# Peptides against a protein of PDB entry 6PSE: the designs that were tried, part 7

Target 1, 78 residues: chain A of PDB entry 6PSE
Amino acid sequence: PSEEEEYARLVMEAQPEWLRAEVKRLSHELAETTREKIQAAEYGLAVLEEKHQLKLQFEELEVDYEAIRSEMEQLKEA

## One batch from the design tools (peptide; made by RFdiffusion4, then SolubleMPNN)

Design b1_p9_2_s1 (from b1_p9_2 with E5R S6K)
Fold by OpenDDE base, seed 2:
Structure b1_p9_2_s1 (fold): chain B 78 residues (1-78), chain C 78 residues (1-78), chain A 9 residues (1-9)
Amino acid sequence: as target 1 above (78 residues)
Amino acid sequence: as target 1 above (78 residues)
Amino acid sequence: EEFFRKLLE
């Protein structure tokens, strides 16, 4: 039997007191997991924003670099 | 009474059949929320890696840019 | 980064 099937059997055979405790346990775990999920999402968004800003800076530098490179190349070819 | 207190009372007064159903419900929600948390974490790590690679590229470009800038400046001052 | 790793543990 799978662990899932064994757990299902346990739930079906359990006394009310155990079931109440299990509801409490699951509720607690769900609350914490939900909080962690939300935190992960928020942190992920922050990282995305940082990445975006970095990308913008990089692209600006690329433009400036190409300008100087081109100028330098022209001078060297002269 | 808070929603939490009301829910707690419901659990305490509920019949075994309801409790078993609630365990099933909570188990399902926990499983899905856990999966979502994991997905969020994996995505976050991926973005961090992308950001890191971008940072490295940016720093390399900065070095190259400063080299050309300095050379150009020297030529102009001559 | 460590935050995300811990969530996967």
Scores: peptide ipSAE 0.548, ipTM 0.873, DockQ to the pose 0.970
Fold by OpenDDE base, seed 3:
Structure b1_p9_2_s1 (fold): chain B 78 residues (1-78), chain C 78 residues (1-78), chain A 9 residues (1-9)
Amino acid sequence: as target 1 above (78 residues)
Amino acid sequence: as target 1 above (78 residues)
Amino acid sequence: EEFFRKLLE
C-alpha cells in the first residue's frame, strides 16, 4: 500500500487522543505554510515592481540613445 | 473567547467522526496551500531572473550610450 | 533569490 493509503488507515483506526494531536499538528503546519505563501507573494510583487521600474528606465535610455546615434550619423555624413 | 479558543474547545469535545473529518479537511487545505506556496516561489524566481537579464541589458546600453555621447561631444568641440 | 529557493525545499 502507498503511504497515503497507510495514513488513511491510521486515521480510520486512531483513538480520539491521536486524532486531536493530528488536528493540532496539521493546523500548525497549515499556519506556517500559509505565512510562507504570503511572504513569497509579497516578495514576488516587490521584485516585479523593481523590474517594472528598471524597464521604464531602460526604455528611456533607448530613446535617448537612438536620438544621439541618429544625430551623430547625420553629423558624420555632412 | 477568541475564535482560536473556541476552536480549541471544539476539538477537545469533538467525537471521533468529526475529528477524522477535520484531519481530512486540514490535510486538503495544507496540500493546496503548499502548492500555492511553491507556485509563488517559482514565479518569484522567474521574475528575479528576468530582472537580472534586464539589468545586464541596461548596463550594456549605458556603456554604449556614454561612448557615443563622448564621441559626439568631441566631434562638436573640434 | 535564496528566499524563494528555500521555500521549494
Scores: peptide ipSAE 0.548, ipTM 0.873, DockQ to the pose 0.975
Fold by OpenDDE base, seed 1:
Structure b1_p9_2_s1 (fold): chain B 78 residues (1-78), chain C 78 residues (1-78), chain A 9 residues (1-9)
Amino acid sequence: as target 1 above (78 residues)
Amino acid sequence: as target 1 above (78 residues)
Amino acid sequence: EEFFRKLLE
């Protein structure tokens, strides 16, 4: 039997005291996992923002570079 | 009373049928939240890698830019 | 980076 099927049988045969304890356990784990998920999302957003800022800087430098490159090229070809 | 206290009382007074249903609900939510957490983490890693690649490209362009800038400056001052 | 890796463990 799969672990899922075994767990399902356990829940079906469990006494109320065990079930209450399991609800408590699952609630705690859900809360903890939810916090971790939220934190991951927040950190992900921060990294995205950093990447975006870097992209803007890169594009600005590309413009400046092409300007100088073009000027230099024209001077050499004149 | 806090929502947490009310929920705790509900669990204490609940019948086995309700408790089993609640275990099932919480298990499902935990599984779903866990998948979302993992997805967020994987996405975060992907963005970090993209940021890293962009940083390398930026640094390469900076080197090229400074080379041309310096050459141009020397030509103008000569 | 380590933070995200830890979440996957």
Scores: peptide ipSAE 0.546, ipTM 0.873, DockQ to the pose 0.968
Fold by OpenDDE base, seed 5:
Structure b1_p9_2_s1 (fold): chain B 78 residues (1-78), chain C 78 residues (1-78), chain A 9 residues (1-9)
Amino acid sequence: as target 1 above (78 residues)
Amino acid sequence: as target 1 above (78 residues)
Amino acid sequence: EEFFRKLLE
C-alpha cells in the first residue's frame, strides 16, 4: 500500500485523542508553510525589482556606448 | 473570545467524524500551500540567476565602454 | 539564494 493509503487508513481508525493531535500538527505546519510562502513571494518581488533597475542601467549604458562607438567610427572613416 | 480560542474549543469538543473531516481539510490546504511555496522558491531562484547573468553582461559592457571612452579622450587631447 | 534553496529541501 502507498503511504497515502496507509495514512488514510490510520485517520479512519484513529481515536479522538490522536485526531485532535493531528489537527494541531497540521495546523502548525500549515501556518509555518504559509509564512514561508509569503516570505518567498516578497523576496522574489524584491529580486525582480533589483533586476529591473539593473536592466534600466544596462540599457542606459548601451545608449552611451553606441553614441561613443558611432562617433569613433566616424572619426576613423573621415 | 478570539477566533483561535473558539477553534481550539471546537476541536476539543468535536466528534470523531468532524475531526477526520478537519484532518482531511488541513491536509489538502497544506499540500496546496506547500506546492505554492515550492513554486515561489523555484521562481525566486530563476530570477536570481537572470539577475546574475545580467550583472555579468553589464560589467562586460562597462569594460568595453571605458576602453572606448579612454581612446576617445586620448584622441581629443592629442 | 540560500533562503530559496532551504524552502526546496
Scores: peptide ipSAE 0.548, ipTM 0.873, DockQ to the pose 0.980

Design b1_p9_2_s2 (from b1_p9_2, 3 letters changed)
Fold by OpenDDE base, seed 2:
Structure b1_p9_2_s2 (fold): chain B 78 residues (1-78), chain C 78 residues (1-78), chain A 9 residues (1-9)
Amino acid sequence: as target 1 above (78 residues)
Amino acid sequence: as target 1 above (78 residues)
Amino acid sequence: AEFFKKLLE
């Protein structure tokens, strides 16, 4: 039998005291996992914003670079 | 009484049938939340890598830009 | 990166 099947059997045969303890355990783990999920989402959004700002700066620099490159190229061709 | 206190009281007074159903519910929610947490973490890592690669490209362009800027400045000062 | 890596453990 799989661990999942064994766990299901345990839940079916469990006494109320064990079941109450299991509800408490699962509630605690759910709260922790939920907090971690939220933190991950918030941090992910922050990184996305940082990447976006960096992309804007990069694109501005590309424009300025091409302007100077073009000017320099014109001088060399003349 | 808070919702948390009311829930705690419900768990203490609950019948085995309700407790088994609650274990099933919490197990399901924990599985879903865990999956979402993992997805958020994986996505965050991907964005961090993308930002890092972009930063490297930006720094390379800055070097090239300063080289051309300096050369152009020398020409204008002469 | 370690923040996200820890969440995957």
Scores: peptide ipSAE 0.583, ipTM 0.873, DockQ to the pose 0.967
Fold by OpenDDE base, seed 3:
Structure b1_p9_2_s2 (fold): chain B 78 residues (1-78), chain C 78 residues (1-78), chain A 9 residues (1-9)
Amino acid sequence: as target 1 above (78 residues)
Amino acid sequence: as target 1 above (78 residues)
Amino acid sequence: AEFFKKLLE
């Protein structure tokens, strides 16, 4: 039998005291996991925003670089 | 009374059938929340890597830009 | 990076 099937059987045969303890355990794990999920989402969003700002700066520098490159090429060919 | 206190009372007074159903509900929510946490973490790592690569490209372009800028300045002052 | 890696453990 799989672990899932064994767990299901345990829940079916459990006394109320065990079931109440299991509800408490699962509630605690859910709360912690939810907090971690939220933290991950918030941090991920922050990094995404930083990446976006960096991309904008990069694109601006590319424009400036091409302008100077073109001017330099013209001067050398003259 | 807080929602937490009300819930605690509900668990204390619940019949085995309700408790088994609650274990099932919490198990399902925990599984889904865990999956979402994992997805958020994986996404965060991916964005961090993309940001890092972009930063490297930006720094390379800055070096190239400064080289051309300096050369252009020298040509104009000659 | 370690923050996200820990969440995957």
Scores: peptide ipSAE 0.585, ipTM 0.873, DockQ to the pose 0.973
Fold by OpenDDE base, seed 1:
Structure b1_p9_2_s2 (fold): chain B 78 residues (1-78), chain C 78 residues (1-78), chain A 9 residues (1-9)
Amino acid sequence: as target 1 above (78 residues)
Amino acid sequence: as target 1 above (78 residues)
Amino acid sequence: AEFFKKLLE
């Protein structure tokens, strides 16, 4: 049987004391996992914002570069 | 009493049938939350990599820009 | 990157 099937059987045959302990365990794991999920989401958002700012800076530099490039090209053609 | 205290009392007084259902509920929520955490982490890594590539491109453009800027400045001083 | 990698362990 799969681990999942074995676990399901365990839950069905378990005594109340074990079940209460399992509820507590799962609740704790859920809380921790939820915290980690939130942290990951928040950090991911921060990185996105950093990337966005970098993109804006890049685009500004591209504009400046093209301006100078064009000017230089015209001078070379003179 | 706090919601947490009330929940704890409920768990202590619950019948086996309720406890089994709660284990199942919590297991499902944990699985979903875990999936979401993983997705958030993977997405974060992807964004970091994109940001890194963008940074490299930006630095390359900076070098090119400074080269042209310097050349242009020398021409203007001639 | 290490932050996200740890979450995937």
Scores: peptide ipSAE 0.586, ipTM 0.873, DockQ to the pose 0.962
Fold by OpenDDE base, seed 5:
Structure b1_p9_2_s2 (fold): chain B 78 residues (1-78), chain C 78 residues (1-78), chain A 9 residues (1-9)
Amino acid sequence: as target 1 above (78 residues)
Amino acid sequence: as target 1 above (78 residues)
Amino acid sequence: AEFFKKLLE
């Protein structure tokens, strides 16, 4: 049987003391995992914002670059 | 009493049938939350990589920009 | 990156 099936059987045959301990364990793990998920989402958002600001800087530099390139082309053709 | 204290009391006084149902509920929520956490982490890594590549492109453009700026300055001074 | 990698362990 799979680990999942064995676990299900254990839960069905378990005594109340084991079940209470398992509820406590699962509640703790759920709380920790939830906190980690939220933190990951927040950090991901922060990185997105940093990337966005960098993109804006990049686009500004592209505009400046093309302006100079065009001016230089005109100078060389004159 | 707080919700946490009431929940703890409920667990202590609960019958096996309720406890088994609670284990099942918590296991399901933990599995879903774990998947969501993993997805958030993977997404965060992807955004970090995108930001890194953008930074490299930006630095390359800065080099090209300074090269053209310098060349144009030389042309104007001649 | 280390933070996200740890979450995947």
Scores: peptide ipSAE 0.583, ipTM 0.872, DockQ to the pose 0.976

Design b1_p9_2_s3 (from b1_p9_2 with E5R S6A)
Fold by OpenDDE base, seed 5:
Structure b1_p9_2_s3 (fold): chain B 78 residues (1-78), chain C 78 residues (1-78), chain A 9 residues (1-9)
Amino acid sequence: as target 1 above (78 residues)
Amino acid sequence: as target 1 above (78 residues)
Amino acid sequence: EEFFRALLE
């Protein structure tokens, strides 16, 4: 039997004291995991914003670079 | 009483049938939340890698830009 | 990304 099947059987055959303890355990784990999920999402959004700002800076530099390149090309051809 | 206190009382006074159903509910929510957390972490890493590659490209362009700027400055001063 | 926003809802 799989671990899931064995766990299901345990829950079905468990006494109220074990079940109450299991509810407490699962509630705690759910709360922690939920907090971690939220933190991961917030961090992901922060990194996306940083990437976006970096992209804007990169595009600005590309414009400046092409301007100088073009000017220099014109000077060399004159 | 707080919702948490009321919930705790409910768990303490609940029958085995309710407790088993609650274990099932919490297990399902925990599994789903765990999957979402993992996905968030994986996507966050992907964005970090993209940001890193963009940073490298930006730094390379800065070097090229300064090279052309310096060359043009020298030409104008000659 | 909408994925991250959805996780916060």
Scores: peptide ipSAE 0.547, ipTM 0.873, DockQ to the pose 0.958
Fold by OpenDDE base, seed 3:
Structure b1_p9_2_s3 (fold): chain B 78 residues (1-78), chain C 78 residues (1-78), chain A 9 residues (1-9)
Amino acid sequence: as target 1 above (78 residues)
Amino acid sequence: as target 1 above (78 residues)
Amino acid sequence: EEFFRALLE
């Protein structure tokens, strides 16, 4: 039998005391995992914002660069 | 009493059938939350990599921009 | 991104 099948059988054959302990264990793990998920999501949003700001700066620099490049080309051809 | 205290009392007073159902519910939620956490971590890493690549491009453009700016300054002063 | 926002809901 798979680990999942063995676990399912354990749950079905367990006494109330074991089941209560298992509810407590699972509740704890769920709380921790939920916190970690939230932290990961918040961090992801922060990185996205940083990337967005960087993209804006990059685009602004591209505009300035093309302006100078064009002016330079005109000066060299004169 | 808090929601947590009320829930704790419910678990202590529950019949085995309810406890087994609760174990199943919590196991399901834990599995889903774990998947979401993993996805968030993977997407976060991808965004970090994109931001890093953008930063490299930005730094390269800064170098090119300063080179042209300096050359332009010299041409205008000649 | 909506993905991260959805995880916080």
Scores: peptide ipSAE 0.547, ipTM 0.873, DockQ to the pose 0.959
Fold by OpenDDE base, seed 1:
Structure b1_p9_2_s3 (fold): chain B 78 residues (1-78), chain C 78 residues (1-78), chain A 9 residues (1-9)
Amino acid sequence: as target 1 above (78 residues)
Amino acid sequence: as target 1 above (78 residues)
Amino acid sequence: EEFFRALLE
C-alpha cells in the first residue's frame, strides 16, 4: 500500500479528536509553506529587478564603447 | 470575533464527516502551495544564473572599454 | 516577472 492509501485509511478511521488535531497541523503547515512561497516570490522579483538594472547599465556601456571604438577606428584609418 | 476564532469554533463543533473533508481540502491546498513554492525557488535560481551571466559579460565589456579608453587618452596626450 | 507576481496574489 502506498503512503497515500495508508494515510487515507487513517483519516477514514480516525476519531474526531485526531481529526481536529490533524486539521490544526495541516493549517499550520499550510501557513508556513505559504509564507515560504511568498518569500521566494518576493526574492525572485528582487533578483529580476537587479538583472534589469544590470541590463540597463550594460546597454549604456555598449553605447559608450561603440562610440569610442568608432572614433578610434576613424583615427587609425586617417 | 476574528476569522481565526470563528474557524476554530467551527472545527471544534464540526462532525467527523466535515473534519475528514477539511483534512482532504487542507492536504490538497498544502500540496499545491508546496508545488508553487518549489517552482518559485527553481525559477529564482534560473534568474540568478541569468544575472550572473550578464554580470560576466558586463565585466568583460568594462575591461575592453577601459583598454580602448586608455589607448585613446594616450593618443590624445601625445 | 508575472510568474512571481501571480504567486503573491
Scores: peptide ipSAE 0.546, ipTM 0.873, DockQ to the pose 0.962
Fold by OpenDDE base, seed 2:
Structure b1_p9_2_s3 (fold): chain B 78 residues (1-78), chain C 78 residues (1-78), chain A 9 residues (1-9)
Amino acid sequence: as target 1 above (78 residues)
Amino acid sequence: as target 1 above (78 residues)
Amino acid sequence: EEFFRALLE
């Protein structure tokens, strides 16, 4: 039997005291995991924003670079 | 009483059938939340890598831009 | 981006 099936059997045969303890344990783990998920999501959004700002700066620099490059090219061709 | 205190009271007074169902529910939610947390972490790492690569490209362009700017400045001053 | 926002809902 799989660990999942064995656990299911344990739950089916468990006394109320064990079940209450298990509910408490699972509730705690769920709360902790939920907090970690939220933190990961918030961090991901922050990094996305940073990347977006960097992209905008990069695009501005590309425009400036092409302007100078074009001017330089014109000077060399003249 | 807080919702947490009310829930705790419910668990204390609950029958085995309800407790078994609650263990099943919490186990499912924990598994789902854990999967979401892992996915968030993986996606966050991918975005970080993209930002890092963009930063490197930006730095390269800055070097190239300063080179052309300097050359242009020298031509204008001569 | 929507992925992370969905996780916060």
Scores: peptide ipSAE 0.547, ipTM 0.873, DockQ to the pose 0.968

Design b1_p9_2_s4 (from b1_p9_2, 3 letters changed)
Fold by OpenDDE base, seed 3:
Structure b1_p9_2_s4 (fold): chain B 78 residues (1-78), chain C 78 residues (1-78), chain A 9 residues (1-9)
Amino acid sequence: as target 1 above (78 residues)
Amino acid sequence: as target 1 above (78 residues)
Amino acid sequence: EEFFRELLR
């Protein structure tokens, strides 16, 4: 029998006192896991924004670099 | 009374059939939320790695840019 | 981006 099947049997045969305790346990774990999920999502969004800003800066620098490189190349070929 | 207090009262007064159904519901939600949390964490790590690689490229370009800028400035001042 | 936004619902 799988752990899931054994757990299901336990729930089916459990007394009300055990069931109430299990509801409390699961509610607590769900609350904690939900908070952790939200924190992970918020952090992910923050990192995405940072990456986006960095990408913009990088592209701006590429434009400036190519301008100077081209000018330098023209001077050397003259 | 808060929603939490009302829920606690509901659990205390509930029949075994309701309690078993609630255990099943909470277990399902916990499983889904756990999966989402893990996915968020994994995706967050991937974005962090992408940002790190971009940062390295940006810093390399900055070095190259400053080298050319300095060379160009020296030529203009000669 | 939308992935993280959906998780916040």
Scores: peptide ipSAE 0.540, ipTM 0.873, DockQ to the pose 0.957
Fold by OpenDDE base, seed 5:
Structure b1_p9_2_s4 (fold): chain B 78 residues (1-78), chain C 78 residues (1-78), chain A 9 residues (1-9)
Amino acid sequence: as target 1 above (78 residues)
Amino acid sequence: as target 1 above (78 residues)
Amino acid sequence: EEFFRELLR
């Protein structure tokens, strides 16, 4: 039997005291996991913003680089 | 009374049938939330890697830019 | 990006 089937059987045959304890355990794990999910999402958004700012800086530098490259090329050809 | 206190009282006074249903509900929500947390973590890592690659490209361009800038400055001073 | 926003709902 799978662990899932065994767990289902345990829940079906459990006494109220065990069931109350299990509700408490699951509630605690759900609260903790929910907080971790939210933290992961917030962190992901922060990293995306950082990447976006870096991309803008990179594109600005590319423009400046091409300007100097073009000027240098003109000086060398003259 | 807070919702948490009311919920605690409900669990204490609940019949086995309600408790089993609550275990099932909480198990389902925990499984979904866990999957979402894992997905968020994986996507966050991917974004971090993209940002890292972009940073490396930016630093390479900075080196090239400073090289051309220096050469241009020398040509203008000569 | 929308993926992370949906997780915060």
Scores: peptide ipSAE 0.539, ipTM 0.873, DockQ to the pose 0.959
Fold by OpenDDE base, seed 1:
Structure b1_p9_2_s4 (fold): chain B 78 residues (1-78), chain C 78 residues (1-78), chain A 9 residues (1-9)
Amino acid sequence: as target 1 above (78 residues)
Amino acid sequence: as target 1 above (78 residues)
Amino acid sequence: EEFFRELLR
């Protein structure tokens, strides 16, 4: 039997006192996991914003670089 | 009374059938939230790697740009 | 970005 099937059997055969304790345990774990999920999402958004800003800076530098490169190339060919 | 206190009272007064259903509900939500948390973490790592690669490219371009800029400045001042 | 925003809802 799978662990899931064994757990399901445990829940079906458990006494009310155990079930109440399990509800409390699961509620606590859900709250913690939810906080961790939110933290991960917020961090991900922050990194995306940083990457976006870096991309903008990179593209600006590419434009400036190509301008100077082209000017230099023209001067060398003259 | 807070929502948390009201929920705690509900759990204490609930019948076994309700408690088993609540364990099932919470287990399902915990599993889903856990998957979402893991996905967020994995995607966050991917974005971090992309940002890192972009940073390396940016730094390389900065070096090349400064080299050409300096050369051009020297030629203009001569 | 939508992925992370969806997780915050």
Scores: peptide ipSAE 0.538, ipTM 0.873, DockQ to the pose 0.968
Fold by OpenDDE base, seed 2:
Structure b1_p9_2_s4 (fold): chain B 78 residues (1-78), chain C 78 residues (1-78), chain A 9 residues (1-9)
Amino acid sequence: as target 1 above (78 residues)
Amino acid sequence: as target 1 above (78 residues)
Amino acid sequence: EEFFRELLR
């Protein structure tokens, strides 16, 4: 039997005391996992924002670079 | 009483049938939340990698830009 | 972005 099936059997045969303990355990894990999920989401958003800002800076630099490159090219060709 | 305290009381007074149902519910939510957390982490890593690549490109462009800027400055000062 | 925002709901 799969671990999942074995766990299901355990739950069905368990005494109330075990069940209460399991509810407590699962509640704790759910709370922690939920917090971690939220943290991951917040972090992801922050990184996206940083990437966006970097992209803007990059694009600005590209414009400036092309301007200077073009000017230099014209000077050299003259 | 807080919702948490009320829930704790409910668990303590609940019948086995309710407890089994609650274990099932919590297990389901935990599984889903865990999956979401993992997905968030994976996506976050992908964004980080993209940001890193962009940063490298930006730094390369900065080097090239400064080289041209310096050369032009010297030409203008001559 | 929407992916992360959905996780925060």
Scores: peptide ipSAE 0.539, ipTM 0.873, DockQ to the pose 0.960

Design b1_p9_3_s1 (from b1_p9_3 with S6K)
Fold by OpenDDE base, seed 1:
Structure b1_p9_3_s1 (fold): chain B 78 residues (1-78), chain C 78 residues (1-78), chain A 9 residues (1-9)
Amino acid sequence: as target 1 above (78 residues)
Amino acid sequence: as target 1 above (78 residues)
Amino acid sequence: EEFFKKLLE
């Protein structure tokens, strides 16, 4: 039998006291997992913002680089 | 009474059939939330890698830019 | 990075 099937059987045969305890356990784990999920999402967003700022800086440098490159090329070809 | 206190009372007064259903519900939510957490973490890692690649490109461009800038400056001061 | 890796463990 799969672990899932065994667990299902356990739940069906369990006494009310065990079931209440299991509800409490699952609620706690759900709360913790939810917090971790939210934190991961927030940190992911922060990294996206950092990447965006870096991209802007990169694009600015590209503009400056092309300007100098073009000027240099013109001087050499004159 | 807080929602938490009301829920706790509900659990204590619930029949076994309700408790089994609640265990099933919570298990399902936990599984889904866990999946979402994992997905968020994986996505975060992917964005970090993208940022890293962008940083490398930026640093390479900086080197090239400084080389041309310096050459241009030397030519102008000659 | 380590934070995300820990979440996957």
Scores: peptide ipSAE 0.544, ipTM 0.873, DockQ to the pose 0.971
Fold by OpenDDE base, seed 4:
Structure b1_p9_3_s1 (fold): chain B 78 residues (1-78), chain C 78 residues (1-78), chain A 9 residues (1-9)
Amino acid sequence: as target 1 above (78 residues)
Amino acid sequence: as target 1 above (78 residues)
Amino acid sequence: EEFFKKLLE
């Protein structure tokens, strides 16, 4: 039997005291995992925003670079 | 009483059938939330890597830009 | 980066 099947059997055969303890355990883990998920999402969003700002700066620099490059090329061709 | 206190009371007074159902519910939510947490973390890492690559490209472009800018400035001053 | 890695442990 898989661990999942064994766990399911345990739950079905468990006494109320064990079940209450398991509810408490799972509730705690869920709360903790939820907090971590939210933190990960928020941090990911922050990084995404930083990346976006960097992208904008990069694109601006590309424009400036191309302008100078073009001017330089024109001067060299003259 | 807070929702937490009310929930705690409910768990303490609950029948085994309700407790088993609650264990099942919480297990499901925990699994789902864990998956979402992992996905968020993996996504965050991916964005970090993309940001890093972009940063490297930006720094390379800055070097090239400064080189051309300097050359252009020298030409104008001559 | 370590933050995300820790979440995957």
Scores: peptide ipSAE 0.548, ipTM 0.874, DockQ to the pose 0.965
Fold by OpenDDE base, seed 3:
Structure b1_p9_3_s1 (fold): chain B 78 residues (1-78), chain C 78 residues (1-78), chain A 9 residues (1-9)
Amino acid sequence: as target 1 above (78 residues)
Amino acid sequence: as target 1 above (78 residues)
Amino acid sequence: EEFFKKLLE
């Protein structure tokens, strides 16, 4: 039998006192996991914003670079 | 009484059949939330990697830009 | 980065 099957059997045969304790345990773990999920989402969003700002700076530098490159090419050919 | 207090009371007064159903519900929600947490973490890592690669490209372009800028300055002063 | 890695443990 798998651990899942053994757990299911335990739940079926458990007394109310054990079941109440298990509800409490699961509620705690759910709350903790939910908090961690939210934190991960918030941090991920922050990183996305940082990446976006960096992309804007990169694109601006590309424009400036191409302008100077073009000017340089003209000067060298004169 | 808060929702939390009301829920606690419900758990204390519940019959085994309700408690077993609640264990099942909480187990399902925990599994789902855990999956979502993992997905959020994996996504965050992916964005961090993308940002890192972009930063490397940006730094490379900065080097190239400064080289051309310096060369241009020299040509204009000649 | 370590934050996300910890969540995957």
Scores: peptide ipSAE 0.546, ipTM 0.872, DockQ to the pose 0.970
Fold by OpenDDE base, seed 5:
Structure b1_p9_3_s1 (fold): chain B 78 residues (1-78), chain C 78 residues (1-78), chain A 9 residues (1-9)
Amino acid sequence: as target 1 above (78 residues)
Amino acid sequence: as target 1 above (78 residues)
Amino acid sequence: EEFFKKLLE
Protein backbone atom coordinates (compact mmCIF):
# COMPACT_ATOMS: atom_id res chain seq x y z
CA PRO B 1 0.00 0.00 0.00
CA SER B 2 1.18 3.51 -0.84
CA GLU B 3 1.70 6.10 1.86
CA GLU B 4 -1.33 7.93 0.48
CA GLU B 5 -3.55 4.85 0.77
CA GLU B 6 -2.29 4.17 4.27
CA TYR B 7 -2.98 7.76 5.29
CA ALA B 8 -6.47 7.61 3.80
CA ARG B 9 -7.20 4.46 5.81
CA LEU B 10 -5.87 6.10 8.95
CA VAL B 11 -8.26 9.04 8.46
CA MET B 12 -11.21 6.71 7.87
CA GLU B 13 -10.53 4.68 11.01
CA ALA B 14 -9.47 7.58 13.24
CA GLN B 15 -11.28 8.70 16.38
CA PRO B 16 -12.61 12.26 16.69
CA GLU B 17 -9.71 13.27 18.95
CA TRP B 18 -7.14 12.29 16.30
CA LEU B 19 -9.17 13.97 13.55
CA ARG B 20 -9.38 17.26 15.48
CA ALA B 21 -5.63 17.15 16.06
CA GLU B 22 -5.05 16.48 12.36
CA VAL B 23 -7.27 19.42 11.35
CA LYS B 24 -5.21 21.63 13.66
CA ARG B 25 -1.92 20.31 12.24
CA LEU B 26 -3.00 20.76 8.62
CA SER B 27 -4.37 24.24 9.29
CA HIS B 28 -1.03 25.27 10.78
CA GLU B 29 0.99 23.83 7.89
CA LEU B 30 -1.32 25.47 5.36
CA ALA B 31 -0.94 28.86 7.03
CA GLU B 32 2.87 28.57 7.08
CA THR B 33 3.10 27.33 3.50
CA THR B 34 0.79 30.10 2.31
CA ARG B 35 2.95 32.73 4.00
CA GLU B 36 6.10 31.25 2.43
CA LYS B 37 4.47 31.22 -1.01
CA ILE B 38 3.52 34.88 -0.71
CA GLN B 39 7.02 35.81 0.45
CA ALA B 40 8.56 33.91 -2.46
CA ALA B 41 6.32 35.78 -4.89
CA GLU B 42 7.21 39.15 -3.39
CA TYR B 43 10.94 38.42 -3.42
CA GLY B 44 10.69 37.14 -6.97
CA LEU B 45 9.10 40.41 -8.06
CA ALA B 46 11.85 42.39 -6.35
CA VAL B 47 14.55 40.42 -8.18
CA LEU B 48 12.71 40.92 -11.47
CA GLU B 49 12.67 44.66 -10.90
CA GLU B 50 16.40 44.65 -10.12
CA LYS B 51 17.08 42.68 -13.30
CA HIS B 52 14.97 45.13 -15.30
CA GLN B 53 16.86 48.14 -13.95
CA LEU B 54 20.16 46.43 -14.71
CA LYS B 55 18.99 45.71 -18.25
CA LEU B 56 18.17 49.38 -18.79
CA GLN B 57 21.61 50.40 -17.54
CA PHE B 58 23.21 47.84 -19.82
CA GLU B 59 21.32 49.15 -22.85
CA GLU B 60 22.33 52.73 -22.05
CA LEU B 61 25.96 51.68 -21.84
CA GLU B 62 25.68 49.85 -25.16
CA VAL B 63 24.44 53.04 -26.81
CA ASP B 64 27.31 55.05 -25.33
CA TYR B 65 29.82 52.39 -26.35
CA GLU B 66 28.59 52.28 -29.94
CA ALA B 67 28.74 56.07 -30.14
CA ILE B 68 32.40 56.10 -29.09
CA ARG B 69 33.22 53.14 -31.32
CA SER B 70 31.70 54.88 -34.33
CA GLU B 71 33.51 58.13 -33.57
CA MET B 72 36.78 56.25 -33.17
CA GLU B 73 36.29 54.45 -36.47
CA GLN B 74 35.60 57.74 -38.26
CA LEU B 75 38.74 59.30 -36.80
CA LYS B 76 40.88 56.34 -37.90
CA GLU B 77 39.45 56.32 -41.43
CA ALA B 78 39.91 60.10 -41.93
CA PRO C 1 -16.50 36.15 17.97
CA SER C 2 -13.69 36.13 15.42
CA GLU C 3 -13.79 33.84 12.41
CA GLU C 4 -10.90 31.91 13.96
CA GLU C 5 -12.79 31.38 17.23
CA GLU C 6 -15.92 30.35 15.37
CA TYR C 7 -13.92 27.88 13.28
CA ALA C 8 -12.26 26.45 16.39
CA ARG C 9 -15.67 25.91 17.99
CA LEU C 10 -16.93 24.26 14.81
CA VAL C 11 -14.00 21.82 14.90
CA MET C 12 -14.60 21.03 18.58
CA GLU C 13 -18.30 20.34 18.08
CA ALA C 14 -18.03 18.61 14.70
CA GLN C 15 -19.00 15.01 14.01
CA PRO C 16 -16.43 12.56 12.61
CA GLU C 17 -17.93 12.83 9.11
CA TRP C 18 -17.36 16.59 9.01
CA LEU C 19 -13.86 16.21 10.48
CA ARG C 20 -12.86 13.65 7.84
CA ALA C 21 -14.14 15.95 5.10
CA GLU C 22 -12.20 18.85 6.59
CA VAL C 23 -8.98 16.79 6.73
CA LYS C 24 -9.48 15.97 3.05
CA ARG C 25 -10.11 19.63 2.15
CA LEU C 26 -7.09 20.88 4.07
CA SER C 27 -4.85 18.16 2.64
CA HIS C 28 -5.84 19.18 -0.87
CA GLU C 29 -5.25 22.89 -0.23
CA LEU C 30 -1.90 22.16 1.40
CA ALA C 31 -0.77 20.07 -1.57
CA GLU C 32 -1.73 22.82 -4.05
CA THR C 33 -0.16 25.59 -1.98
CA THR C 34 3.03 23.56 -1.53
CA ARG C 35 3.30 23.07 -5.30
CA GLU C 36 2.79 26.79 -5.89
CA LYS C 37 5.44 27.63 -3.28
CA ILE C 38 7.94 25.32 -4.96
CA GLN C 39 7.21 26.84 -8.36
CA ALA C 40 7.69 30.34 -6.97
CA ALA C 41 11.02 29.33 -5.41
CA GLU C 42 12.27 27.73 -8.63
CA TYR C 43 11.25 30.79 -10.63
CA GLY C 44 12.99 33.08 -8.14
CA LEU C 45 16.22 31.12 -8.48
CA ALA C 46 16.02 31.30 -12.26
CA VAL C 47 15.58 35.08 -12.21
CA LEU C 48 18.51 35.42 -9.80
CA GLU C 49 20.71 33.47 -12.19
CA GLU C 50 19.60 35.63 -15.12
CA LYS C 51 20.37 38.76 -13.14
CA HIS C 52 23.81 37.39 -12.27
CA GLN C 53 24.63 36.65 -15.91
CA LEU C 54 23.44 40.10 -16.93
CA LYS C 55 25.65 41.65 -14.24
CA LEU C 56 28.68 39.82 -15.63
CA GLN C 57 27.91 41.03 -19.15
CA PHE C 58 27.49 44.57 -17.88
CA GLU C 59 30.86 44.47 -16.13
CA GLU C 60 32.55 43.17 -19.28
CA LEU C 61 31.03 45.98 -21.31
CA GLU C 62 32.18 48.53 -18.73
CA VAL C 63 35.75 47.30 -19.16
CA ASP C 64 35.51 47.53 -22.94
CA TYR C 65 33.93 50.97 -22.73
CA GLU C 66 36.66 52.33 -20.48
CA ALA C 67 39.31 50.93 -22.80
CA ILE C 68 37.89 52.65 -25.87
CA ARG C 69 37.17 55.85 -23.93
CA SER C 70 40.78 55.97 -22.78
CA GLU C 71 42.07 55.34 -26.30
CA MET C 72 39.82 58.09 -27.65
CA GLU C 73 41.01 60.52 -25.01
CA GLN C 74 44.65 59.74 -25.84
CA LEU C 75 44.03 60.34 -29.55
CA LYS C 76 42.34 63.69 -28.90
CA GLU C 77 45.09 64.87 -26.56
CA ALA C 78 47.89 63.92 -29.00
CA GLU A 1 19.11 32.94 -2.97
CA GLU A 2 19.25 31.04 0.30
CA PHE A 3 15.63 31.92 0.94
CA PHE A 4 14.49 30.22 -2.25
CA LYS A 5 16.74 27.21 -1.63
CA LYS A 6 15.26 26.72 1.84
CA LEU A 7 11.77 26.69 0.38
CA LEU A 8 12.78 23.78 -1.85
CA GLU A 9 14.16 21.66 1.00
Scores: peptide ipSAE 0.546, ipTM 0.873, DockQ to the pose 0.977

